# Peptides against a protein of PDB entry 2C5K, part 67

Target 1, 91 residues: chain A of PDB entry 2C5K
Amino acid sequence: EDPFQQVVKDTKEQLNRINNYITRHNTAGDDDQEEEIQDILKDVEETIVDLDRSIIVMKRDENEDVSGREAQVKNIKQQLDALKLRFDRRI

## One batch from the design tools (peptide; made by RFdiffusion4, then SolubleMPNN)

Design b2_p22_8_s1 (from b2_p22_8, 11 letters changed)
Fold by OpenDDE base, seed 2:
Structure b2_p22_8_s1 (fold): chain B 91 residues (1-91), chain A 22 residues (1-22)
Amino acid sequence: as target 1 above (91 residues)
Amino acid sequence: SSMEEERKKKIEEKLKKIEELT
């Protein structure tokens, strides 16, 4: 079991859940769910930082090819940025 | 499940340790 891949998978699943929520709630609310989404987005941001650092360590200390992992993290970042934009643009 | 959350936490802790090494 690769913990990096598991975290990537879990993160993508969280972002997909948020995306589905935004689709069902295209107007900003003032409830506990909106706050929960904000918290999850912050957790995802922190997770991405950890994933990036993991890649740095693998390149530095283990001299591993990380091109595939870099692409995965890039994809997650793009997904996060898109979701943040959608979330913030809601009226 | 509770077991899945525990596993996730352990993985996150390992990643955090990697962060500390950078």
Scores: peptide ipSAE 0.058, ipTM 0.598, DockQ to the pose 0.045
Fold by OpenDDE base, seed 5:
Structure b2_p22_8_s1 (fold): chain B 91 residues (1-91), chain A 22 residues (1-22)
Amino acid sequence: as target 1 above (91 residues)
Amino acid sequence: SSMEEERKKKIEEKLKKIEELT
């Protein structure tokens, strides 16, 4: 599998796992699990930066059509933002 | 999964390497 697609897939799976956790834990806790989720969300943010950079390189140096990859990264960003909102709005 | 995270890191390092080759 393409390494870009593998990273996208792994990132989406992580976000889905967090989403499932939030669904099961609709009340914010102050425990190790909440901190772990914060760390994962930060890791996802860093992953998105790396994906964007890779797209820039592919577009500039390889002259590839990156429209599909740009759309994928945009989708991940939207999922991340929505998840952060759900996570932070818990009482 | 620890194995999944390790694999992800390896792929991310490859992506970073591609960026450095600019």
Scores: peptide ipSAE 0.087, ipTM 0.633, DockQ to the pose 0.042
Fold by OpenDDE base, seed 1:
Structure b2_p22_8_s1 (fold): chain B 91 residues (1-91), chain A 22 residues (1-22)
Amino acid sequence: as target 1 above (91 residues)
Amino acid sequence: SSMEEERKKKIEEKLKKIEELT
């Protein structure tokens, strides 16, 4: 198992779950679920930092072609940004 | 889901440690 790819996969799944939650809950609440979503979004941000660091190390120390991994992280960032926009603009 | 998240966190910590050591 490639740990990097597993983290990417898990992160995308988390974002998809949140996206589905937002679809079902178009109004912002002040309950435990809303707080949990905020916590997960923060966790995703931290995950992205770790993924980026990993890429830097692979590029520098292992001289690997990291273009594919960079593209994956970029995609996650875009997904996160879109999700945050949906989450924050709810009434 | 909880088990998956725990596994993910362990992986993330390993990735972070690699960055710190290199």
Scores: peptide ipSAE 0.089, ipTM 0.634, DockQ to the pose 0.042
Fold by OpenDDE base, seed 3:
Structure b2_p22_8_s1 (fold): chain B 91 residues (1-91), chain A 22 residues (1-22)
Amino acid sequence: as target 1 above (91 residues)
Amino acid sequence: SSMEEERKKKIEEKLKKIEELT
């Protein structure tokens, strides 16, 4: 089992769930679900930081080829940024 | 939610495993 890949998978699933929520709730609300989504987005940001840190360590200390992992993190960052934009632009 | 907290905990455990391996 590769914990890096599992975290990537879990993160993408979280973002997909939020994306589906936004699709069903195109207007900003002020309920517990909206706050939970904001918290999840923050958690995803922190997860990405940890993934980046792990890549840095693998490059520095283990001399591993991490190009594939870097591409995966880049993809998650792009997905997060797009989702944040959709979430914040709601009226 | 309780389900979100459980998922968060699982992610944290996985990240900890990554840190231990690196």
Scores: peptide ipSAE 0.086, ipTM 0.630, DockQ to the pose 0.050; fails the geometry check

Design b2_p22_8_s2 (from b2_p22_8, 13 letters changed)
Fold by OpenDDE base, seed 1:
Structure b2_p22_8_s2 (fold): chain B 91 residues (1-91), chain A 22 residues (1-22)
Amino acid sequence: as target 1 above (91 residues)
Amino acid sequence: SEEEEKRKKEIEEKLKKIEELT
């Protein structure tokens, strides 16, 4: 059991949900679920902060190898940024 | 789920350590 990996997995699923929504709803404000998607985006942003902080603690206090985890968080950040751009460009 | 709550709490515990130092 690795709680870090579970959080990563949950975050990836949230990003996938956002991606699917954007693909089906290319017009802003045309669906009652848009507010939910906006909330999920904010939740993902908060989760990324939490993941980064957890890496800092693991590196400092447990002296764990965090290279792989840092790469995973970097990937999530890149995916989030791309989705935010697509979401904001909807007309 | 209960299992999900447990996993989240373990991450939160690491965050608490940071908060105690700041």
Scores: peptide ipSAE 0.094, ipTM 0.601, DockQ to the pose 0.035
Fold by OpenDDE base, seed 4:
Structure b2_p22_8_s2 (fold): chain B 91 residues (1-91), chain A 22 residues (1-22)
Amino acid sequence: as target 1 above (91 residues)
Amino acid sequence: SEEEEKRKKEIEEKLKKIEELT
């Protein structure tokens, strides 16, 4: 399998984990897993940076078509931003 | 696994190349 696609898949699973947590915990600081979720959010953010970097390399040095990959990363960014907003708005 | 290691190395190689260019 394409390493890029594997990373995308793993990131999607992490986002799903975060989504499930937020839907079950609408109050900040009421669960021992909150710190873990915060760490996952940061990990996903870092992974997105790495994915973008990999796309840059494919464009410049490998001359590969990256249109599909750019769309995938854009989708992940949108999902992350939505989850961050929901997480931060918890009371 | 060996397959997972190979996948990670490919991403790592791309990242290394960017680090060299920046």
Scores: peptide ipSAE 0.082, ipTM 0.591, DockQ to the pose 0.034
Fold by OpenDDE base, seed 5:
Structure b2_p22_8_s2 (fold): chain B 91 residues (1-91), chain A 22 residues (1-22)
Amino acid sequence: as target 1 above (91 residues)
Amino acid sequence: SEEEEKRKKEIEEKLKKIEELT
């Protein structure tokens, strides 16, 4: 499989894990997994940066049509931002 | 996993190429 698509798939699985955690936990700091979830959030943020950079290479070096890939990364960013907001609003 | 390692290496190669182009 395309390495880019595999990374996208892994990232979406991570976002799903975060979503499930938030659904089960409405109080911040009341679970020992919260630190792990915070780490996953940071890993996703880092992955998004790497995906964006890979798209830049495909555009400039490989001259590929990256519109679909850009849309995928945009979707991941939107999902991450929504989850971060929900996570941070917990008290 | 080996597959994860390969994916990371490919991303790293793309990042290296960005450094060459920028």
Scores: peptide ipSAE 0.092, ipTM 0.596, DockQ to the pose 0.033
Fold by OpenDDE base, seed 3:
Structure b2_p22_8_s2 (fold): chain B 91 residues (1-91), chain A 22 residues (1-22)
Amino acid sequence: as target 1 above (91 residues)
Amino acid sequence: SEEEEKRKKEIEEKLKKIEELT
């Protein structure tokens, strides 16, 4: 399997986990899973950086068409930003 | 898993190339 697509899949699963948590926990600090969710948010951020860098290599070194992959990463970034906003604005 | 390890290694190799280019 394409490693890039596997990472994208894993990231989307992480985002889904975060989304499910936020929908069930509208109050900050209400359970012991919040720290785990915070860690997952950071992991996703780091993964996005790695994916972007991977795309840079594909462009500069491998001369591959990366338009589709760029769109996938852009979508993940938008999802993450929305979830971060929701997570941070919990009462 | 072994598949996950291979995936991570391939990403790491791409990152290594970036580090060499920058």
Scores: peptide ipSAE 0.087, ipTM 0.592, DockQ to the pose 0.034

Design b2_p22_8_s4 (from b2_p22_8, 13 letters changed)
Fold by OpenDDE base, seed 3:
Structure b2_p22_8_s4 (fold): chain B 91 residues (1-91), chain A 22 residues (1-22)
Amino acid sequence: as target 1 above (91 residues)
Amino acid sequence: SEEELERKKKIEEKLEKIEELT
């Protein structure tokens, strides 16, 4: 099992769950669920940093083809940015 | 899950290598 791919998969699933929550809750709240989402978004940001760094190691030290992995991380970054924008713009 | 935690640890192992390079 490739841990990189599993982390990517888990991250995308987390973002999808948050996206669904935002769809159901178009106004910002101050409850436990809102706080949990903020924490998850922060964790996702840190995870993306870890993924980027792992790519650097794979490319330099392990001489692996990372083109596909770079595209995957780019996709997650775009998904995160779009989600953060939706989350923050809620009234 | 415990399985997810283990997978993340493997990513952290790669981070450790980067920290040695920087």
Scores: peptide ipSAE 0.090, ipTM 0.585, DockQ to the pose 0.035
Fold by OpenDDE base, seed 2:
Structure b2_p22_8_s4 (fold): chain B 91 residues (1-91), chain A 22 residues (1-22)
Amino acid sequence: as target 1 above (91 residues)
Amino acid sequence: SEEELERKKKIEEKLEKIEELT
């Protein structure tokens, strides 16, 4: 399987897990799970940076059509941003 | 997981190419 696609899939799954957690925990807590979510969100941000960078390489060095991959990363960014808003707005 | 780490390494290899370009 394409490593890029697998990373995208894993990232989407992580975000979905967090989204489900927020749904079950609409009030911000001060426990280990809340800290773990913050760590995961940070990891996702770093992963997105890596994905964007990989696209740059594919465009410059490999001369590949990256439009589909760019759309996927854009979608992940939108999902992350929406999730951050949900997470931060919890009281 | 170890499998996920290996998958990400493929992206890191591309990052090294970016570093060479910059």
Scores: peptide ipSAE 0.093, ipTM 0.590, DockQ to the pose 0.034
Fold by OpenDDE base, seed 1:
Structure b2_p22_8_s4 (fold): chain B 91 residues (1-91), chain A 22 residues (1-22)
Amino acid sequence: as target 1 above (91 residues)
Amino acid sequence: SEEELERKKKIEEKLEKIEELT
């Protein structure tokens, strides 16, 4: 079991859950659910920062090949950015 | 390393919190 891969997987699943929520709620609201989604997006953003830090440490201190992990984090960032855009563009 | 593993555990704990929100 690789904890890094588990974190990546869980993060992607969380983003997918939010994406599905937006699909079901295509109109922007001002309720507790909308605030909850915003909080989750912020937490995911912080998780991505932690993943990047982890990669830096692995590259520096352990001289590990991090190319695959860097690509995974890049993909998650792209998903997050797309989701934020979709969330903000709702009317 | 043990330090790396500890950092990853902390990240997992944060994700668990996120999952509990939904």
Scores: peptide ipSAE 0.105, ipTM 0.626, DockQ to the pose 0.117; fails the geometry check
Fold by OpenDDE base, seed 5:
Structure b2_p22_8_s4 (fold): chain B 91 residues (1-91), chain A 22 residues (1-22)
Amino acid sequence: as target 1 above (91 residues)
Amino acid sequence: SEEELERKKKIEEKLEKIEELT
């Protein structure tokens, strides 16, 4: 697969891992694992920025159909937002 | 992961190259 699709795949895997962690840890902790989750969420945010930039260039300079890629990034954004909400509302 | 970092760098390098040519 091309680098874009591989990054999307890895990002989805990371989000799934976080989802599983939240499911197993319904109470907020104050340990290294909680900090690691925050770091991963930040990395995902940065990754989304890079993916969006890639799409912009492909659309503008390469004149490629990016509708599928835009949908993938949109899905990742939605998953990220949902996980942030689940993570932050824990007591 | 290291592999993910490398892939991200490749995307960034591609973006930079395209911007240099345009």
Scores: peptide ipSAE 0.092, ipTM 0.589, DockQ to the pose 0.032

## One batch from the design tools (peptide; made by RFdiffusion4, then SolubleMPNN)

Design b2_p23_1_s1 (from b2_p23_1, 14 letters changed)
Fold by OpenDDE base, seed 1:
Structure b2_p23_1_s1 (fold): chain B 91 residues (1-91), chain A 23 residues (1-23)
Amino acid sequence: as target 1 above (91 residues)
Amino acid sequence: SEEDKRLEERSKKLREKLENSKL
């Protein structure tokens, strides 16, 4: 698979990992674990920026149909936002 | 491309953190 699809996969795996952790920990956990989650969420946000940039480049330089990739990024953004909400709402 | 290289590095970083995760 191409680098874009690899990033999408890896991003979703990280988000799923965090989601599973929160399921087991509905209250704030160990400080190191909470910090790790925050760190990963920030990495995901930065990754999304790079994904969006790659789409812009494809449109500009290759004039390729990127609708599918745009949908994938949108899905990741939605997953991220939902996870942030779940993370923050914990006691 | 430069963009592909950037994405590859992002993937690498994410996978490394997943491998070393304490969650």
Scores: peptide ipSAE 0.632, ipTM 0.931, DockQ to the pose 0.792
Fold by OpenDDE base, seed 4:
Structure b2_p23_1_s1 (fold): chain B 91 residues (1-91), chain A 23 residues (1-23)
Amino acid sequence: as target 1 above (91 residues)
Amino acid sequence: SEEDKRLEERSKKLREKLENSKL
C-alpha cells in the first residue's frame, strides 16, 4: 500500500481510539492513560508534519496532483484539534 | 523515496503504540 495512505489510516485509528477513551472517561484520573494520550497526540502532531512534507515533495519532485492528499491532511488536523479540545476540557 | 521511508517509520511507530495501548 501507499505509505501515505497507511499513515493516514494509522493516524485516524489512534485518534479514534483516544476519542473513544474520552467518551468513556469524561474526567481525568489514570495518570498512565493520560500520559499515553499526550504521547499519542504528540506523535500525531509530528506525523502531520511528515505528511505535509511528503505533499511538498510530491509537488516538487513528481509534479502530481496533491489536492486529495491535502484534503486528507486537513481532515486529520481538524480531527486532532477537536480531540485536543475534548481532552483539555475534561474535569 | 526518503519521504516514503520516513512515513513508513511513522506508521510502524503508531501501530506499535496502538498494539501496546492501555486505553
Scores: peptide ipSAE 0.629, ipTM 0.931, DockQ to the pose 0.814
Fold by OpenDDE base, seed 5:
Structure b2_p23_1_s1 (fold): chain B 91 residues (1-91), chain A 23 residues (1-23)
Amino acid sequence: as target 1 above (91 residues)
Amino acid sequence: SEEDKRLEERSKKLREKLENSKL
């Protein structure tokens, strides 16, 4: 499989898992679980950097239409931002 | 490519954490 698509899939799965957790836990709880969420969110942020870099390389070196991949990354960024907001607003 | 290898490593890391998640 295309490594880009695999990463997108894995990233969205992690974000969905966190979102489901926040839904079940509207207040901050177990420190270990909260730390895991923070760690995953950091990994997702770093992953987005690598996804953007791969798009830049494709656009530059292969001159391919990257609009679809850009839309995927944009969606992930929006999902991440929304999740961060929900995560931080919990009491 | 180097970009693909980097993404593959990111993917492995994300999946490993998902597998070991306690959420």
Scores: peptide ipSAE 0.631, ipTM 0.931, DockQ to the pose 0.850
Fold by OpenDDE base, seed 3:
Structure b2_p23_1_s1 (fold): chain B 91 residues (1-91), chain A 23 residues (1-23)
Amino acid sequence: as target 1 above (91 residues)
Amino acid sequence: SEEDKRLEERSKKLREKLENSKL
């Protein structure tokens, strides 16, 4: 599989896992689990940077149509932002 | 490519953490 698409898939799986956890735990819970969530969110942020870079390279060096990939990254960013909001609003 | 290698490492890291997740 395309490394870009694999990363998109893995990123969404992690975000969905966190979202499901927050749904089951609307208040801050176990310290280890909360730390894991924060760690994964940071990894996702860094992953998005790498995804954006790959798009820039494709656009510049390979002159490929990147509109589809840009839309995928935009979707991940929106999902991340929504998840951060849910995570931070918990007591 | 360098970009592919970087993305593959990100993917591996994400999957490893998913496998070891306690959520």
Scores: peptide ipSAE 0.632, ipTM 0.932, DockQ to the pose 0.809

Design b2_p23_1_s2 (from b2_p23_1, 9 letters changed)
Fold by OpenDDE base, seed 2:
Structure b2_p23_1_s2 (fold): chain B 91 residues (1-91), chain A 23 residues (1-23)
Amino acid sequence: as target 1 above (91 residues)
Amino acid sequence: SEEEKILKERSEKLRKKLEESKL
């Protein structure tokens, strides 16, 4: 599989897991789990940076149409931002 | 490529944490 698509898949799976957790836990409680969420969110942020870099390289060095990949990254960013909002708004 | 290597490492890290997740 394309490494880009694999990363997109893995990223969305992690975000979905966090989303499900927040749904079950609308209040902060277990410090270890809360820390795990923070850690995953940081990993996702760093992953997005790498995804964007890969797109830049494709445009620059390979002159490929990256519109589809840009849309995928945009979607991930939106999902991340939504989760951060949910996470931070919890009591 | 370097970018592909980086992305593979990211995937492996994410999947490992997903497998080990306690959420």
Scores: peptide ipSAE 0.597, ipTM 0.921, DockQ to the pose 0.850
Fold by OpenDDE base, seed 3:
Structure b2_p23_1_s2 (fold): chain B 91 residues (1-91), chain A 23 residues (1-23)
Amino acid sequence: as target 1 above (91 residues)
Amino acid sequence: SEEEKILKERSEKLRKKLEESKL
């Protein structure tokens, strides 16, 4: 499989897992689980940076159409921002 | 490519943490 698409899939799976957890736990609870969420969110943020770089490389070095991949990254960023908002609003 | 290697490592890391997740 295309490494880009695999990363997109894995990123969304992690975000969905966190979202499901927050749905079940509307208040902050177990410190280890809260720390795991923060760690994963940081990994996702770093992953997005690498996804953006890969798009820049495709556009610059291979001159490929990147509009589809740009849309995918934009979607992940929106999902991340929404999740961070839910996470931070919990008491 | 270098970028593909970076993305593969990111994917492996995410999947590993998903497998080991306590959530």
Scores: peptide ipSAE 0.596, ipTM 0.921, DockQ to the pose 0.828
Fold by OpenDDE base, seed 5:
Structure b2_p23_1_s2 (fold): chain B 91 residues (1-91), chain A 23 residues (1-23)
Amino acid sequence: as target 1 above (91 residues)
Amino acid sequence: SEEEKILKERSEKLRKKLEESKL
């Protein structure tokens, strides 16, 4: 398995899990669960940094077409931003 | 590569937290 694709998959799975949770809990819930969400969101942000770095390395060292991977990371960033908005707007 | 190792560790961390998640 390509580590990049595995990370993309795992990241999206986590974001989907959080999104489903927020759908079920439109108001702020248990402190431990809210803290878990914040922790995962931070992990996703750090993961995106590493994904972007891997693309930079691929462009520089391998001179490969990275458009597909850039699109994947862009999609994750958009999903993250949308999720943050939903998360923060809850009462 | 070093970057692939970093990504692998990220993946493992995300999966571990998903497995242990209480959400």
Scores: peptide ipSAE 0.591, ipTM 0.920, DockQ to the pose 0.832
Fold by OpenDDE base, seed 4:
Structure b2_p23_1_s2 (fold): chain B 91 residues (1-91), chain A 23 residues (1-23)
Amino acid sequence: as target 1 above (91 residues)
Amino acid sequence: SEEEKILKERSEKLRKKLEESKL
């Protein structure tokens, strides 16, 4: 499997896991779990940087069409932003 | 490629944390 697609899948799985947790826990209170969420969000942010770099490399070194991958990264960014809003708005 | 190696490492890290997650 393409490493890019694997990362996209793994990133979405993590975001979905957090989203499901927030759905079940609309209030903060468990320090360990809140810390885990923050840690994962940071990992996702760093992963997005690497995904963007890979797209740049594809355009530069391989001259491949990257529009589909750009759309996938855009979707992940939107999902991350929405999740951050849900996370931060919890009482 | 180097970028593919980076992505593989990211994937492994994400999956490891998912496996160990307490959420």
Scores: peptide ipSAE 0.596, ipTM 0.921, DockQ to the pose 0.851

Design b2_p23_1_s3 (from b2_p23_1, 13 letters changed)
Fold by OpenDDE base, seed 4:
Structure b2_p23_1_s3 (fold): chain B 91 residues (1-91), chain A 23 residues (1-23)
Amino acid sequence: as target 1 above (91 residues)
Amino acid sequence: SEMDERLKKISEKLREKLKNSKL
């Protein structure tokens, strides 16, 4: 198993969880649930930093092609940004 | 590697939070 791919998968699952919730709740709801969303978004941001770090290490120490992994991280960043907009625009 | 172990720890955390999610 590739730990990088596992993290990518787990991150996308978290983002999908938020997206599904927002789809069902287009207005701000329970304070605890809103706080959980914020916490998850922050966790994803930190995870992205770690994914980027792993790519840097792979380039430096393993001298392997990282273009595929960079594309995956870029995709996650785009998904995160889209969710932030949806989350913040809710009344 | 050290980075692999860090990533494993991150995935464990994310999976645990997903399991316990109230959303």
Scores: peptide ipSAE 0.549, ipTM 0.915, DockQ to the pose 0.824
Fold by OpenDDE base, seed 3:
Structure b2_p23_1_s3 (fold): chain B 91 residues (1-91), chain A 23 residues (1-23)
Amino acid sequence: as target 1 above (91 residues)
Amino acid sequence: SEMDERLKKISEKLREKLKNSKL
């Protein structure tokens, strides 16, 4: 098991869950669920920082090819940004 | 490694939150 890939998978699963919720609930309403979304988004932001740091460590300490992992993190960042936009645009 | 252990903990937290999600 690759811990990096597991985190990527779990992060995407969280983002997909939020995306599915927003699709079903295009207007804000339930305070508890809205708060949960905000918390998850914050957790994902922090997770991305840790993923970036792991790439830096791989490149520096192990001299491994990190291009694939960099692309994965970039994709997660784009997914996060798109989701934030959808979340904020809801009435 | 140190980073691997950190990532494992992050994954565990994310999975736990997903399990308990109300969304």
Scores: peptide ipSAE 0.553, ipTM 0.915, DockQ to the pose 0.851
Fold by OpenDDE base, seed 2:
Structure b2_p23_1_s3 (fold): chain B 91 residues (1-91), chain A 23 residues (1-23)
Amino acid sequence: as target 1 above (91 residues)
Amino acid sequence: SEMDERLKKISEKLREKLKNSKL
């Protein structure tokens, strides 16, 4: 599989894991798990940077159509932002 | 490519963390 698509898939799986956890745990309180969520969110943010960089490289060096990949990254960013909101609003 | 190798490593890292997740 395309390494870009694999990263997209893995990133979405991480976000889904967090989303499922928040759904099951609407109250914050487990420090270790809350820290893991924060770490994953940070990893996703860094991954998005790498995905964006890869798109720039493809556009510049390979002259490939990147519109689909840009849309995928946008979707991940939206999912990340929504998840951060859910995470931060928990009591 | 260099970018492909970087993405592969990112993917491996993410999969490993997912496997070891305690959530």
Scores: peptide ipSAE 0.552, ipTM 0.915, DockQ to the pose 0.838
Fold by OpenDDE base, seed 5:
Structure b2_p23_1_s3 (fold): chain B 91 residues (1-91), chain A 23 residues (1-23)
Amino acid sequence: as target 1 above (91 residues)
Amino acid sequence: SEMDERLKKISEKLREKLKNSKL
């Protein structure tokens, strides 16, 4: 598997883990776990930047069709935004 | 490539954090 797809997979697994946690914990309460979620969300945001950069490099160096990868990054961004909304709306 | 190596390191970091997660 190529490194890009591995990062996508790992990122989605992190987001899914947070989503599952929020599902089980619809109210905030554990400061340590809430802090971990915030840290993961930050890491995902930084990872998205790196994924976008990798697409730019691919366009530049290989001149390949990157539409599929762009769609994957877009999907991750949407998942992140939805998760942030769920996270912030908890009581 | 340099970008591939960077992505590999990111994956390793993410997997390690997932492994150590307390969620």
Scores: peptide ipSAE 0.548, ipTM 0.915, DockQ to the pose 0.886

